# Ledger of designs, part 57: peptides against a protein of PDB entry 8BZL

Target 1, 228 residues: chain A of PDB entry 8BZL
Amino acid sequence: SYDRAITVFSPDGHLFQVEYAQEAVKKGSTAVGVRGRDIVVLGVEKKSVAKLQDERTVRKICALDDNVCMAFAGLTADARIVINRARVECQSHRLTVEDPVTVEYITRYIASLKQRYTQSNGRRPFGISALIVGFDFDGTPRLYQTDPSGTYHAWKANAIGRGAKSVREFLEKNYTDEAIETDDLTIKLVIKALLEVVQSGGKNIELAVMRRDQSLKILNPEEIEKYV
Target 2, 242 residues: chain B of PDB entry 8BZL
Amino acid sequence: SRRYDSRTTIFSPEGRLYQVEYAMEAIGHAGTCLGILANDGVLLAAERRNIHKLLDEVFFSEKIYKLNEDMACSVAGITSDANVLTNELRLIAQRYLLQYQEPIPCEQLVTALCDIKQAYTQFGGKRPFGVSLLYIGWDKHYGFQLYQSDPSGNYGGWKATCIGNNSAAAVSMLKQDYKEGEMTLKSALALAIKVLNKTMDVSKLSAEKVEIATLTRENGKTVIRVLKQKEVEQLIKKHEEE

## One batch from the design tools (peptide; made by RFdiffusion4, then SolubleMPNN)

Design b1_p11_6_s2 (from b1_p11_6, 3 letters changed)
Fold by OpenDDE base, seed 3:
Structure b1_p11_6_s2 (fold): chain B 228 residues (1-228), chain C 242 residues (1-242), chain A 11 residues (1-11)
Amino acid sequence: as target 1 above (228 residues)
Amino acid sequence: as target 2 above (242 residues)
Amino acid sequence: MTEGAAASVTP
């Protein structure tokens, strides 16, 4: 009974619907985020775009604002709802505070949204984890991760989705100050991390980079191949 | 599995939403609908299963709905759900036009409905819509477009796709025969007939069982046209002669 | 946007 109730703790203190939402995340394509010195990089496993599908409509990395972008793992429709609300909040913040959001602020907003959907009897948890990267107005690069529970933490590097365990193990071994010394090395680190779980090389990777005072750049396959 | 399939707002232990999956199964039993994007237009072709002699032909189509001057859709699934969603699409499009004094971009209309569909998978006391849609449209941003959406609120753009009965087989045939960059509306119509002839559970394809709509641009205006039965007959005849 | 385990009829 406890596993079917959204707002009920099990006798052992588990929120099973949140845990099951985390299982939905684990079925998602792998996403990785790395914070460099002056760069943030997101990489996502491209599921083979079905032949005849428009690749333009298959994006797992999206901008929330000029200074913030997000990758996700899990339910795509759930992600769209979160993204839309986050975008509205980013614009609202610019209007009310006259500054762009900090990466922490928008992460906390998303986390609070997710948490509220774990306490309402009429709502299920979001089946999504997110990697949120960007630059604060002071030029500091940031990486945050959120899960279906609404928990969030700051990271140097992290991964979510199906291959997340293997990617995290790789990052734990290979994330060093030397490995992120340059933008190119940081990009290479993300690609190498994804290649632990992605078959067929760079063609199955979506890669986005954000540098200080620059817009989000999605790398084309040819650009990715230069780093392989 | 059974204990997790009766509620719309619960995950299974494996992270599945069974009510969404079951809504998609319901669509698999609906008539076949396909969409094909061409260089000079986009089309929808739909199976007409209910040929009642007493149906008033005044309707634009049984399975194809005009949404606005620049967009149409076809539906596979529960008819009552389809009527609600197509009405909502029209309302969204009109509200946008009123607010911005320009037609809604195609992808924005698709996304707006997909957000509604998603909400019916997340909020208690509601079931998923048992409907998939194909959308055809034109806008100034991307030109001719084809989209597909499902009960989950997911969507994607396509060059060619199919929903409903035998959709997997239809998609396989489209993958084989679709010539990227070389597809004319004429060739797309021929391909649509070819695919429907193989995927419809009929001994012989007849014009009375097929609805086809084309969306083109003429003199800087979008033209949405449902093909007349005679035109469909000619397409079928041509296919039989090849 | 990619397929969660809801049977996206994506082939």
Scores: peptide ipSAE 0.022, ipTM 0.619, DockQ to the pose 0.143; fails the geometry check
Fold by OpenDDE base, seed 1:
Structure b1_p11_6_s2 (fold): chain B 228 residues (1-228), chain C 242 residues (1-242), chain A 11 residues (1-11)
Amino acid sequence: as target 1 above (228 residues)
Amino acid sequence: as target 2 above (242 residues)
Amino acid sequence: MTEGAAASVTP
């Protein structure tokens, strides 16, 4: 009975619907984020784009603003709602505060949005986790992760989705200051991390790079292959 | 398992939304709809199941709906749900036109509806729409386009795709026969007939059971045309001769 | 096939 109501705690204090939403995330394609020195990199597992599908419409890495981008794992339709809300907030912040959002600010906004959907009757949790990367106005690279509960933390590197455990284990072993010393090394680290769970190399990876004071760049397959 | 399948706002322990899955299953039993993108146009082909001689309005199209001057859609699933969604699409398109004095971009119209669909999967007291849609359109940004959306509110762009009955088999055939970069509207029409002939559970494909619409550009204007029965008969005949 | 739709398991 306790697992069917969003607003009902189990006797042991669990919110089962939030946990089950986290299981939805675990079924999603793997995403990885790494913070370098002057770079942030997002990588996502491309499931074999069905022949005849437009690859443009399958993108899992989205800009929230000029200085912030997001990858997600879980329900794509849920992600679209979150992305749209976040984009509106980023623009609103620019208009009202006259500065771009910090990565932490927009992460907190997204987290708060998610949390509200865990506490309101008649609303289910968002079935998504997100990796949010970008640069603060001071030029500091940031990586945050948020989950269906609305919990968020800052990370050096993290992964979400079906292969997240293996990717995280790889990152825990291989994330060193030397491994992120250059932009190219940071990109290589992300690719190597994804290759732990992705078969067939660069063709099944979406990779996005944001450098300091630069816009989000999505790498093409040929560019990715140069790092493999 | 049955404990988690009664409400849309409940995830299963495995993270599944059973009501959305069941809505998609229901669509699998609906009449087949195909979409094919060509270099010079885009088409929809749909199975017509309800041929009642006593229908007063010979609607040339039961399953294909004009949305605006630049877009049309086909539907697979619950007819009443489809009517609501197609009406909403028209309203969204008109509101955009009034606000911006230009036609809504194809993908924006698709996403707007998909956000509505998604909401019906997340808010209590509602059920998912038991409808998948294929969208064809033209805009100045991407030219000819084909999209598919499902009850979850997910969508994707396609060169060719299928929804409804035997959609998996149809998609497999499309993957085999679709030639990227070489697809003319004429070849797309032939391919549509070929696929429908194999995927419709009929011994013989007849023009009365197939609706086809084409979207083309003529003199800088979008033209949406539903093929006449005679034209469909000719396409079927040509396929039978090959 | 909608990736990550709990519904995208069209079997």
Scores: peptide ipSAE 0.021, ipTM 0.629, DockQ to the pose 0.118
Fold by OpenDDE base, seed 2:
Structure b1_p11_6_s2 (fold): chain B 228 residues (1-228), chain C 242 residues (1-242), chain A 11 residues (1-11)
Amino acid sequence: as target 1 above (228 residues)
Amino acid sequence: as target 2 above (242 residues)
Amino acid sequence: MTEGAAASVTP
């Protein structure tokens, strides 16, 4: 069956395994990214952690480097592989080029990795989409998205995962220059966007903020509730 | 037989490479790209299908890529495959420049990529690239040039051609309206708009849905220019008045 | 391209 062949086209020109990997992403928890003027914000839906599960092990937002962070939707195990490869590349770039990666560079690296897994025999596509945010060395905030096919684009705002459609519709209506005029307004925009699909308020949201020349900050639930 | 269509490196009993043919089907679903060679320049015109409000300002064409100072290309097919191939084209061009201290001839760049594409059809464990490309360029050997390549690694030089959605219909229109030896860049631009208006499944052509790049020679230098939306609007308006 | 459209092909 063509849908089971990982590296073949269907007769009608489809790569079904890539499309099915995109379906795996749609089953993932919702993630949202917004680029502000001098801030980038990632938010993810927290799935109810089992009572005995350590919450630290379920982080869906991770740093790739000091100036870049990533959220993902889809298969957590696949994401771990991509994250580890990206971190190694960020460090390698610092050693060889003596500068941090640009957000575009590391996005292109991840995209190329994903693309290769769609074309290599014995390898299935990665079942993840990613939102990659950060600052270039010139201080420009960036937001990129990549999907299982290895495509990537720059965004002002975007969402991935199960609630992505509703979140995107909200962002399309509410993303304005006024709505991102301040860091606080940008954070509020992300929270409001996630609340379109997340029930029970700030306790079910993980939020990360990166400002210019600052490290990734994960907000605690109390900090999130102040914006609600 | 299912066996022949599931592997890239086997011929069917009829001598067909089904995975290459299926890759070409994927390209048929992509947005239309046109190339037209004129006496005083060459152009690419591409359909923009997905305009998302939340996209960051695309400073560069989504479908037209500058390769070096003398060449550009447009792509139809799988976006991720296209990104890999366009990066490879840039690398090949730069390596040549470093080695020979002159720009790579247009056809040599096209051939180098075609060899890579061909290899993905002949060596096991990989699928073909689901991408066709149009190349525009200038070199001192042949002047202005237009090439097309497909997933098989085949290529050809053209006066005018089309890839992607409704490419066959577009090529037929180009054959009817293209005047060999009399084509100016201005006339080529008008022809591109005419063909896109008929091949794009849109009720009305808008500047937001069309991207055009021109390659010309000015003062002994190649100039690659992406037309501004206002310029494209003027071309569309002119076509509507005719 | 949003997730779930035939985003594998250049639009």
Scores: peptide ipSAE 0.009, ipTM 0.532, DockQ to the pose 0.095

Design b1_p11_6_s2 (from b1_p11_6, 3 letters changed)
Fold by OpenDDE base, seed 5:
Formats: C-alpha cells, sequence, structure tokens
Structure b1_p11_6_s2 (fold): chain B 228 residues (1-228), chain C 242 residues (1-242), chain A 11 residues (1-11)
C-alpha cells in the first residue's frame, strides 16, 4: 500500500505520506502570524493544561535567534527537532558569515530540511507546519509559512492548525492597512483572529511580539486581556 | 506489479520505471507552463493558480525563475522539489561562471540538472523529483533556446512545448499554429495566450492567472523580463478581439 | 492563505 510505504508516489501522482503529515498539522493547535508595519506578532491557541503540567514547558512559540521566532502546528516532537536544527544553523551562520540569518534564509533552511525528509529512504515527513517571523538586518518585518512538504511562502498574515480556515477567513476580511497601522492594532488583530476559534478569551491565548531591534516578548495574560 | 511501484525506483518486469511515471502523473496535475521559441526571443507562459490576498507579493514565488543573466525556467510539479532544483540550477550556473569566467551554455546547465534527476531515479532509496522544467536561454553557441526536462532526467530542445495540466492538448495546438522560421516574439506571445485560453481549466483567461516572461537580446545583452499584469491584460484583450 | 492541506503538487 502506498500510504504505508516510505514517501513514494502513488499511481495518481500523490505523495500520501506528505498529505497525511498535512493532516497531522490540521489536528494541531491553531497558530496565527501577522506582519505589521514595524511589528511581527504570533499567537497560539493554548490547550487546557492539566493542573499538574508546568505551563512553561509547553512553549508553542520559540525563538530561533534574537531576530527570528517560530510558531508551529502539528507534532510537537517533530517541531523540537526542527527548532533545534534551526537554532544551530542560526548560530552557525553568525559564526561563519558574521551576521544573523535573514528570516528568508532560516525559512529556506527549515523548508529544505523538511523536503529532504520527503525524499529520503527510511524517513517520514515532518508532521508540522511553521510560521516563522522576524526582522531582517534592514529592519524589515517578515512572515513566512512552511508545511510538511518543504514548501514555503511569504505572507502578510497566515494561520495553521485545526482552526486555520476560520482564522484565515477572518484575516482575509480584516487585514487592512488600517488594521495594522499601529503595533497595538496589529496585536489586537491577532487576538481577534484567534478568538474566532479559541474559547474563554485571553487566558487560552499565547501571544508573542517582536519589534524592530527588540527581543521576542511573550505577553502575559494581563497584557493580553487589555486587548480583548 | 504492486511490488515494483510501491518501492524505490526499480524496473518492472515490463521494463517500466513506475515511480518515474507516477512522478510525471503528478506533474500532469500542476498548472500549465508553455515555452515558445521565436526568431527574436523566447518566452515562458505559466498558469497562476494560487492567488491569495494575504500573500506578500514582494516575495511571492512565481512559477518563473531567473537562473542567471542568460537563462530562466518555469516549473510544473511539487513546489518543494522545484525549489530544490531551482536552487541547484543557480548554484551550477554560478560555479561554472567562477570556474570558466563565462556563462554556462544553456544545454550544459540543463544536462547538469538532468544528471541529478537521473541519479534520483537510479540510486538507492530516493524517489524521483516530481518536477518538469522548461528552460529558456541565450548563449553564443546556439542563440535563443528552449528546453524541457522531466523526472527521468531526460531532456530535449524544442521550438515550442508545454508541461503540466493539459500539456498534450497544448502541444497539439502549438504544432498546428507554430510557423517555423516566421515566429516573432509578438506572434509567440499571441500564440501563448491562444493556447492558454484553450487549455486552462478556466471559463475566462485573466491576467491575474497568467505569468509571462520574455527573454530577448538588446545591445548584446540578454534581457529577461516578466510582463506586468497590464501588459498581459492587453494581450488577452487583443486575443478576445480577434 | 495556504491551507495546511496544500497539495504537494503545485496547482
Amino acid sequence: as target 1 above (228 residues)
Amino acid sequence: as target 2 above (242 residues)
Amino acid sequence: MTEGAAASVTP
């Protein structure tokens, strides 16, 4: 059966393992990314953490470098591997090129890694999509999305995971130049977009912001509630 | 049969490479790309299917890629595979330029990539690239050129050809309407619109759904230009008036 | 916006 083999073509030209990896992404918690004028914002749906789980250990938004962060949807274990490799590459780039990575560069690295896992024997595709945001050296905010196939594109705004369709439909309607005119409006846009699929308001949202020449800031629940 | 089509690329008892054939089938589902060679230039025309309002147009990966100053390509098939191959083409071209201090001849670039594609059909534990490419270029040896390559690593030079969805029908139309020795770039553009209008699964051809690039020579330099949407609209309008 | 279910093949 083609669906149980390594990533091979079906008779009709499908890579079922890649498609099934995309289905794994659809089961993941929703993540949203928005590029503002001078800000990038990531938001993620918080799953109800069991009382005994340390909420700090379930970070769905991770820094890759000082100027780049990533949110993901899909298999958390797969994401950890990708994140670690990306972090190593960011550090390697700083050492060898003496400059931080561009957001595109690290996205392409991650995409190429994913692609190789779709074309190598004894490997399955990564069951993750990622939203990668950050700033280039020139201060330009960037948002990229990548999927299990290793495809990537640049976006103004995007969403991944189980609620991605609804969030995306919201963003398609509400992403305007006016809606991103300020940092606060951009943050509000992300929160509103997530609230399309997240119940119980700001308590179930993880939000991270990156501004030009600033480190990644994870907003606390109180800060998020100010925008709700 | 199932034992030969569900594993690494191996020969069937009938001598078929099913994984290569299936990769070609995947390409058949991709958006249409066509190339036409003219006396005064060469063009690529490609279908755009992914039009999203939230795409950052500045960084939108178009179906037409500049490879170097003298060559461009269009792709049909798996996007991630295409990105890998396009990057390899650029690297090969740059390495050649560094080594020989002249641009790589068009056919040599095509061949170098085709060897990579072929290797992915022969060597252990690899799947074929699910990508066909059209290459347009100019070199001092053969002038304007158009090539096509497939997942097998096979390639050929063409006067006009098509890959992707409805490619067979497109090729048939090109064979009927292509006039050898009389093809100007202007007439080639008109032919491209005519063929796309008939082969694209759209009720009406729109400029948003079509990407066109031309490669010409001006003052002894190669010029690769992607047509603006307005220019494509004019071509479509002209076709509708005929 | 690309749906997470984007076809592996370029449309």
Scores: peptide ipSAE 0.017, ipTM 0.536, DockQ to the pose 0.091; fails the geometry check

Design b1_p11_7_s1 (from b1_p11_7 with H3K)
Fold by OpenDDE base, seed 1:
Structure b1_p11_7_s1 (fold): chain B 228 residues (1-228), chain C 242 residues (1-242), chain A 11 residues (1-11)
Amino acid sequence: as target 1 above (228 residues)
Amino acid sequence: as target 2 above (242 residues)
Amino acid sequence: PIKPAPPVPLP
């Protein structure tokens, strides 16, 4: 009966609505993030874009600010709400503090938002996990992951969504200092990791790259195929 | 599993929002709406189900709504919900115009409504809207545009799409016959009739049961026009001759 | 195994 109500504790201490939100994430398209030495890379599984669908409107990687971008797995509409609030916070921070947010700061903001939705009456958890990547003002590349509970951690590499287990296993085996020695190798690592779960090569991958002191670049399919 | 379908804003153990899925199911039983993007315009075609001889007001359009000078939409689903959402779209568009002294970009209007839809899936005490919408519009950023939104608050841009009854079959036909880069408004109209003829559970397609609106640009202005019954009859006749 | 970095303490 507890799992039919608002987000409440079961007798054994479970928050079932949070766990079920995590199941929604597991049904989402796979996303992968990798932190290189001077690069951060996000890759997302493109669901078979219907032939008549505009790719512009199906983007799963978005900028939160000039120095931060996010990929997500789970409910797209939920993600849009989180993204919009995060963007507002990034701009607010620039206005009030006169510096861009750190990747940790904006991650914490998103995590806090998610956590509140697990505790507030009349609200359900967000059905999304997010990979948040970017550069701090000191030029340090960062990768964070958030889940529906509002928990967040820093990672060298991670994956979320339906193929996350296989992708993580691949990353655990193949993430070495040598594998991320160059920007190109880091990009290749992300692509190879996604190819563990994505069929038909570069056509079904969305890839975004952020280098130190550079804006987010979304690679086109032709650019992705060069790394395959 | 049905123990989780009674409340509007809870996840099932499988991570599903059953009330949203049920809203989508309800839309599947609604009248068919098509949208097709062409190089020189965009159109909506919708099934007209309420042909009541005793209706005092000849509604030119039952399912197609003008939102502003540059946008229109068609609706599939619960009529009362559709009225609320179409009114909200108009209000959002007018507030934007007032604030910025320019028309709202098409995608921004769609997104604003989708955020409202999403909220009704996440905040307790409300059910999801039982409505999907097709949006057609023009703006200076992307030109002619076609969008679809559903009860979840998801949306996407399309070259051609369908909502309502037999939408999956309609989309399949659109995928087969839509010629990318070569679609004229004339060819789009013909395609719309072709798809509606196959999608609507009617023995013969009649102009009384179909409403079509086109959005074009003339002399730097957007023109939204609902086709006259005679024009629709001509399109049907042409299709029958092929 | 890719170990998560320790969480940054909340201020």
Scores: peptide ipSAE 0.006, ipTM 0.627, DockQ to the pose 0.021
Fold by OpenDDE base, seed 5:
Structure b1_p11_7_s1 (fold): chain B 228 residues (1-228), chain C 242 residues (1-242), chain A 11 residues (1-11)
Amino acid sequence: as target 1 above (228 residues)
Amino acid sequence: as target 2 above (242 residues)
Amino acid sequence: PIKPAPPVPLP
């Protein structure tokens, strides 16, 4: 029946719907994540907000819990579903385990959710990749990336979306222990990385910072310009 | 390419959801709906296409629906789909009120429906809703608000926007004439008439072909009012004199 | 090259 969205193997062993979902991610706005020593930073390319659009409703960086935040590339509506489920899981974990989730735990949860949508009949894959950052209860900063297939890995730095290749190449060259020695240097690294693909400077960048035992802080344009 | 067009919403090799795009195309052929946010209120203006003299109930609004005491919406697209979504919005709002003993925040209501729309793009055996909505509302958190949602389940807040026929041209006009911080409800009404006059495929704009609703605050209460035909006639006349 | 962290053993 052609009425079922079924992710099936090709004769050569490919899951085409997963690969095509990855193509949807590649068309998304660029996001970058960097793990510093005592800081995690997310940056996202702001598409020029239509003059009449409320910027408040165009957020690509969101909190999952007090200690975890996420940026994504790909289908915004798909991302909202994942974010909502992740938030519920974070709250459930706090209630049942009496501790906040680890960044790895919530990443694994999201990854498992995505994987199920690649295998379940009548479902298509999520058209999103995510960068998930935060702090574990022991104060360790973490960065994870997940894709439409439900794979996930820990990273020092990574990028997703349309400019990801250029941003990753920049990070591979410039990510050093010296470059992340301070919080400010780490923030500068993220901004510089995004500026490889974003035109018109700080006005087109959304930047979020999480420090140990601190809440997610979204930087205003003026704060971003200080690093440019 | 055609194989991905006819099946349940799946990704194309290029990462496109053609069924969602086709649903959006269907909305482009629907009657025009405008939303404009002002300092002292928010409005919806919609094209009325079905003017049948034999309609028993003069439905004051074909395309504008009250959702609760603080919110209304306008619809563009498949009428049957719109009815389902409008009913769902009302149910969500009432369930929230029952659970929390407070009105649902505007954005939360929009988001809840958008999650439903998204599900119809992801689950097999379902087609996307062929409907876009404009939402107007007031809440204690953000005051007057205007939102737009589409078949994908995406949404955004707006100062002014348009859906349906000639929406791109309407949005361009709104961008030119909308003055941020200086928009009164009176000026917004005049702007709505101006834009509709240029974007509707009619030789002459008439009050019978236009529905307008305003949402204001009076004495700490939200007031949603559909303008009377005479009031719309006056707005049109004023525009013709300018 | 920013190497991914080693995979955590599956429980």
Scores: peptide ipSAE 0.013, ipTM 0.630, DockQ to the pose 0.020
Fold by OpenDDE base, seed 2:
Structure b1_p11_7_s1 (fold): chain B 228 residues (1-228), chain C 242 residues (1-242), chain A 11 residues (1-11)
Amino acid sequence: as target 1 above (228 residues)
Amino acid sequence: as target 2 above (242 residues)
Amino acid sequence: PIKPAPPVPLP
């Protein structure tokens, strides 16, 4: 059965393992990314943290470098591998090129890594999609999305994971120049988008912001509630 | 030569990794292991299943392993897999110490092993490790810590958790009885006994069937101690009197 | 030797 093999083409040209990895992504917690004028915002659905779980170990938004951060949907362990590889590449780039990576560059690196795992014998695809946001050296905010296949595209706004369809539909309707006119409005847009799929309000949202020439800031629940 | 490996862990049509799930299921049949974080220490309590009269070493810890001076772990699952992973943990910790001249942070050690576990779920010709681990440790960054990892390579920090047989029931009990901010090591030990008494398929909890290790700080040093049988008996007795 | 940054926990 082609669907129960390593990543190979079916007779009709499908890579079933890649498609099935995409199904794994759809089971993941929802993540949303929005590019504002001078801000990029990532929001993630908090899984109900088990009462006894340490919240510090449940972060879904990670810095790749000072100018780039990533959210993901899908297999957490797979994501960790990708993040670590990306971080190493960011540092390597700084050493060899003497400049930080562009958001596109690191996205392409991650995408290439994912693609190789779809083609390498004895490997399965990564079960993750990622939203990669940050600033290029010229101060341009960027948002990219990549999937298990290793494809990537630039976005104004996008969502991945379980609630991605609903969130994207919301963003398609509500992403306007007016809606991102200010940093606060951009943050509000992300929160509103997540609230389409997240129950119980702002307590179940993890939100991170990166402003121009600033480091990644994770908002606390109180800060999030100000926008609800 | 691109070797076609039909034994590679693959996704199901629903996006599930069945080999990982089956490994987790196998762990559910292993002896119960608890971890509880307290303000003044952290503990592991594990079910001892193999009591052979002919075992010379009365104090052989079957399920609790010292990893370095600041960390210990307990295992649930396939013993041979556990031995490989515990050895790897020790090696990672020693390599770090050699390279950086300081002990590896607890979470870094956990993560390093979890990356190995993950690799066994993604690369062909290998099966997932049939082992979950609880880690207890101390470092200067976060103080006392408790972590859990599974065959997928996922991990998390916990105030209290359980792996192995009846873990769901144990976690439920821990959730009910764990008092955040008020947990002393003494109270944690009592809680461990209480939970084990309910989760172990034994009519009476005996000290012979329970291994307990505590990790504390004394004079700026980490102390990992396996409780003596007599100490465990006293804990059980206290529980029975309540 | 630059100590590696503590790993960011992945949920």
Scores: peptide ipSAE 0.007, ipTM 0.615, DockQ to the pose 0.175

Design b1_p11_7_s1 (from b1_p11_7 with H3K)
Fold by OpenDDE base, seed 3:
Structure b1_p11_7_s1 (fold): chain B 228 residues (1-228), chain C 242 residues (1-242), chain A 11 residues (1-11)
Amino acid sequence: as target 1 above (228 residues)
Amino acid sequence: as target 2 above (242 residues)
Amino acid sequence: PIKPAPPVPLP
């Protein structure tokens, strides 16, 4: 059956393993990204941590470099591989080019990595989508999304994971220039978008903010509740 | 037989490479891309399918890529595969420029990529690229040129051609309306709109759903320009008035 | 210099 073949086309031109990897992403916790004027914001649904799990160990938002961070939906183990390779590339770029990567550059690197895993025998696609946000050296905020196929696009706002459809519908309606006029409004937009799919309010949201010329800041629950 | 369907490097008893054929089938479902060669330029016209409000507007062209100062391409098929191939085209062109201190000839760039595509059909552990490309370019050897390549690594030069959805119907229309030696860029643009209007599964052609790029020569330099939406609207309006 | 194949005329 063509659905068991890792890197072959079906007679009708489908790559079933890529489609199935996309289904794995849809089962993942919801992540949202929004590009503001001078801010980028990532929000992630906190999985109900089993009572005995250390909440500190499940970070769904990670820094790739000082100017780039990533959220993902799908297989956490797959994400770790991608993150590690991306971090190495960011450091290599700084060493060789003497400048930080652009958000597009590192996105393209990740996308190319994912694509290769869709074309090489003995490899399955990565079961992850990623939202990659940050600032280029010129201070321009960027948001990119990648999927298991290795496709990537730039977005004003987007969502991935199980609640992505509802979150995207919300963002399509509510993302306006007025809604992102200030950093606080942008943060509020992300929180409101996540609340469309997240139960029990701000306690189940992880939020990260990167402002121009500032490091990644993860908001604490109390800070999140101020926006709710 | 199902046995030959799943292996990229094995001929069927009938001498067919099924994975290449299936890759071509995938391209048939992609958005339409059209190329037309004129006396004074060459153009690409592509269907824009992904109109999403949340996309960052910075991308003026989703399906048309500048390769170097003298060449551009459009893609039909798997976007991720297309990105890999377009990057490779750029690298090949730059390596040539570095080595020879002159731009790579158009056909040579096309051939170099086609060799890569072919390798993905012949060597084990690889699948074909699910991408066809149209190339437009200018060089000092042949002037304005239009090429098409497919997943097999085959390519050809064309006066006009189409890839993607309804490509066969588009090619038939181009054959009927293309006037050899009399094709101006203006007439080519009109022809592109005419063909897209009939081949796109849309009730009404809109400028939002069409990307057009032209390649011309001005003052001894190649100019690659993506038409603005307003310009495309004017072309559509003119077509509706005829 | 590989002579460019003449553009395949539209059939």
Scores: peptide ipSAE 0.018, ipTM 0.550, DockQ to the pose 0.018; fails the geometry check

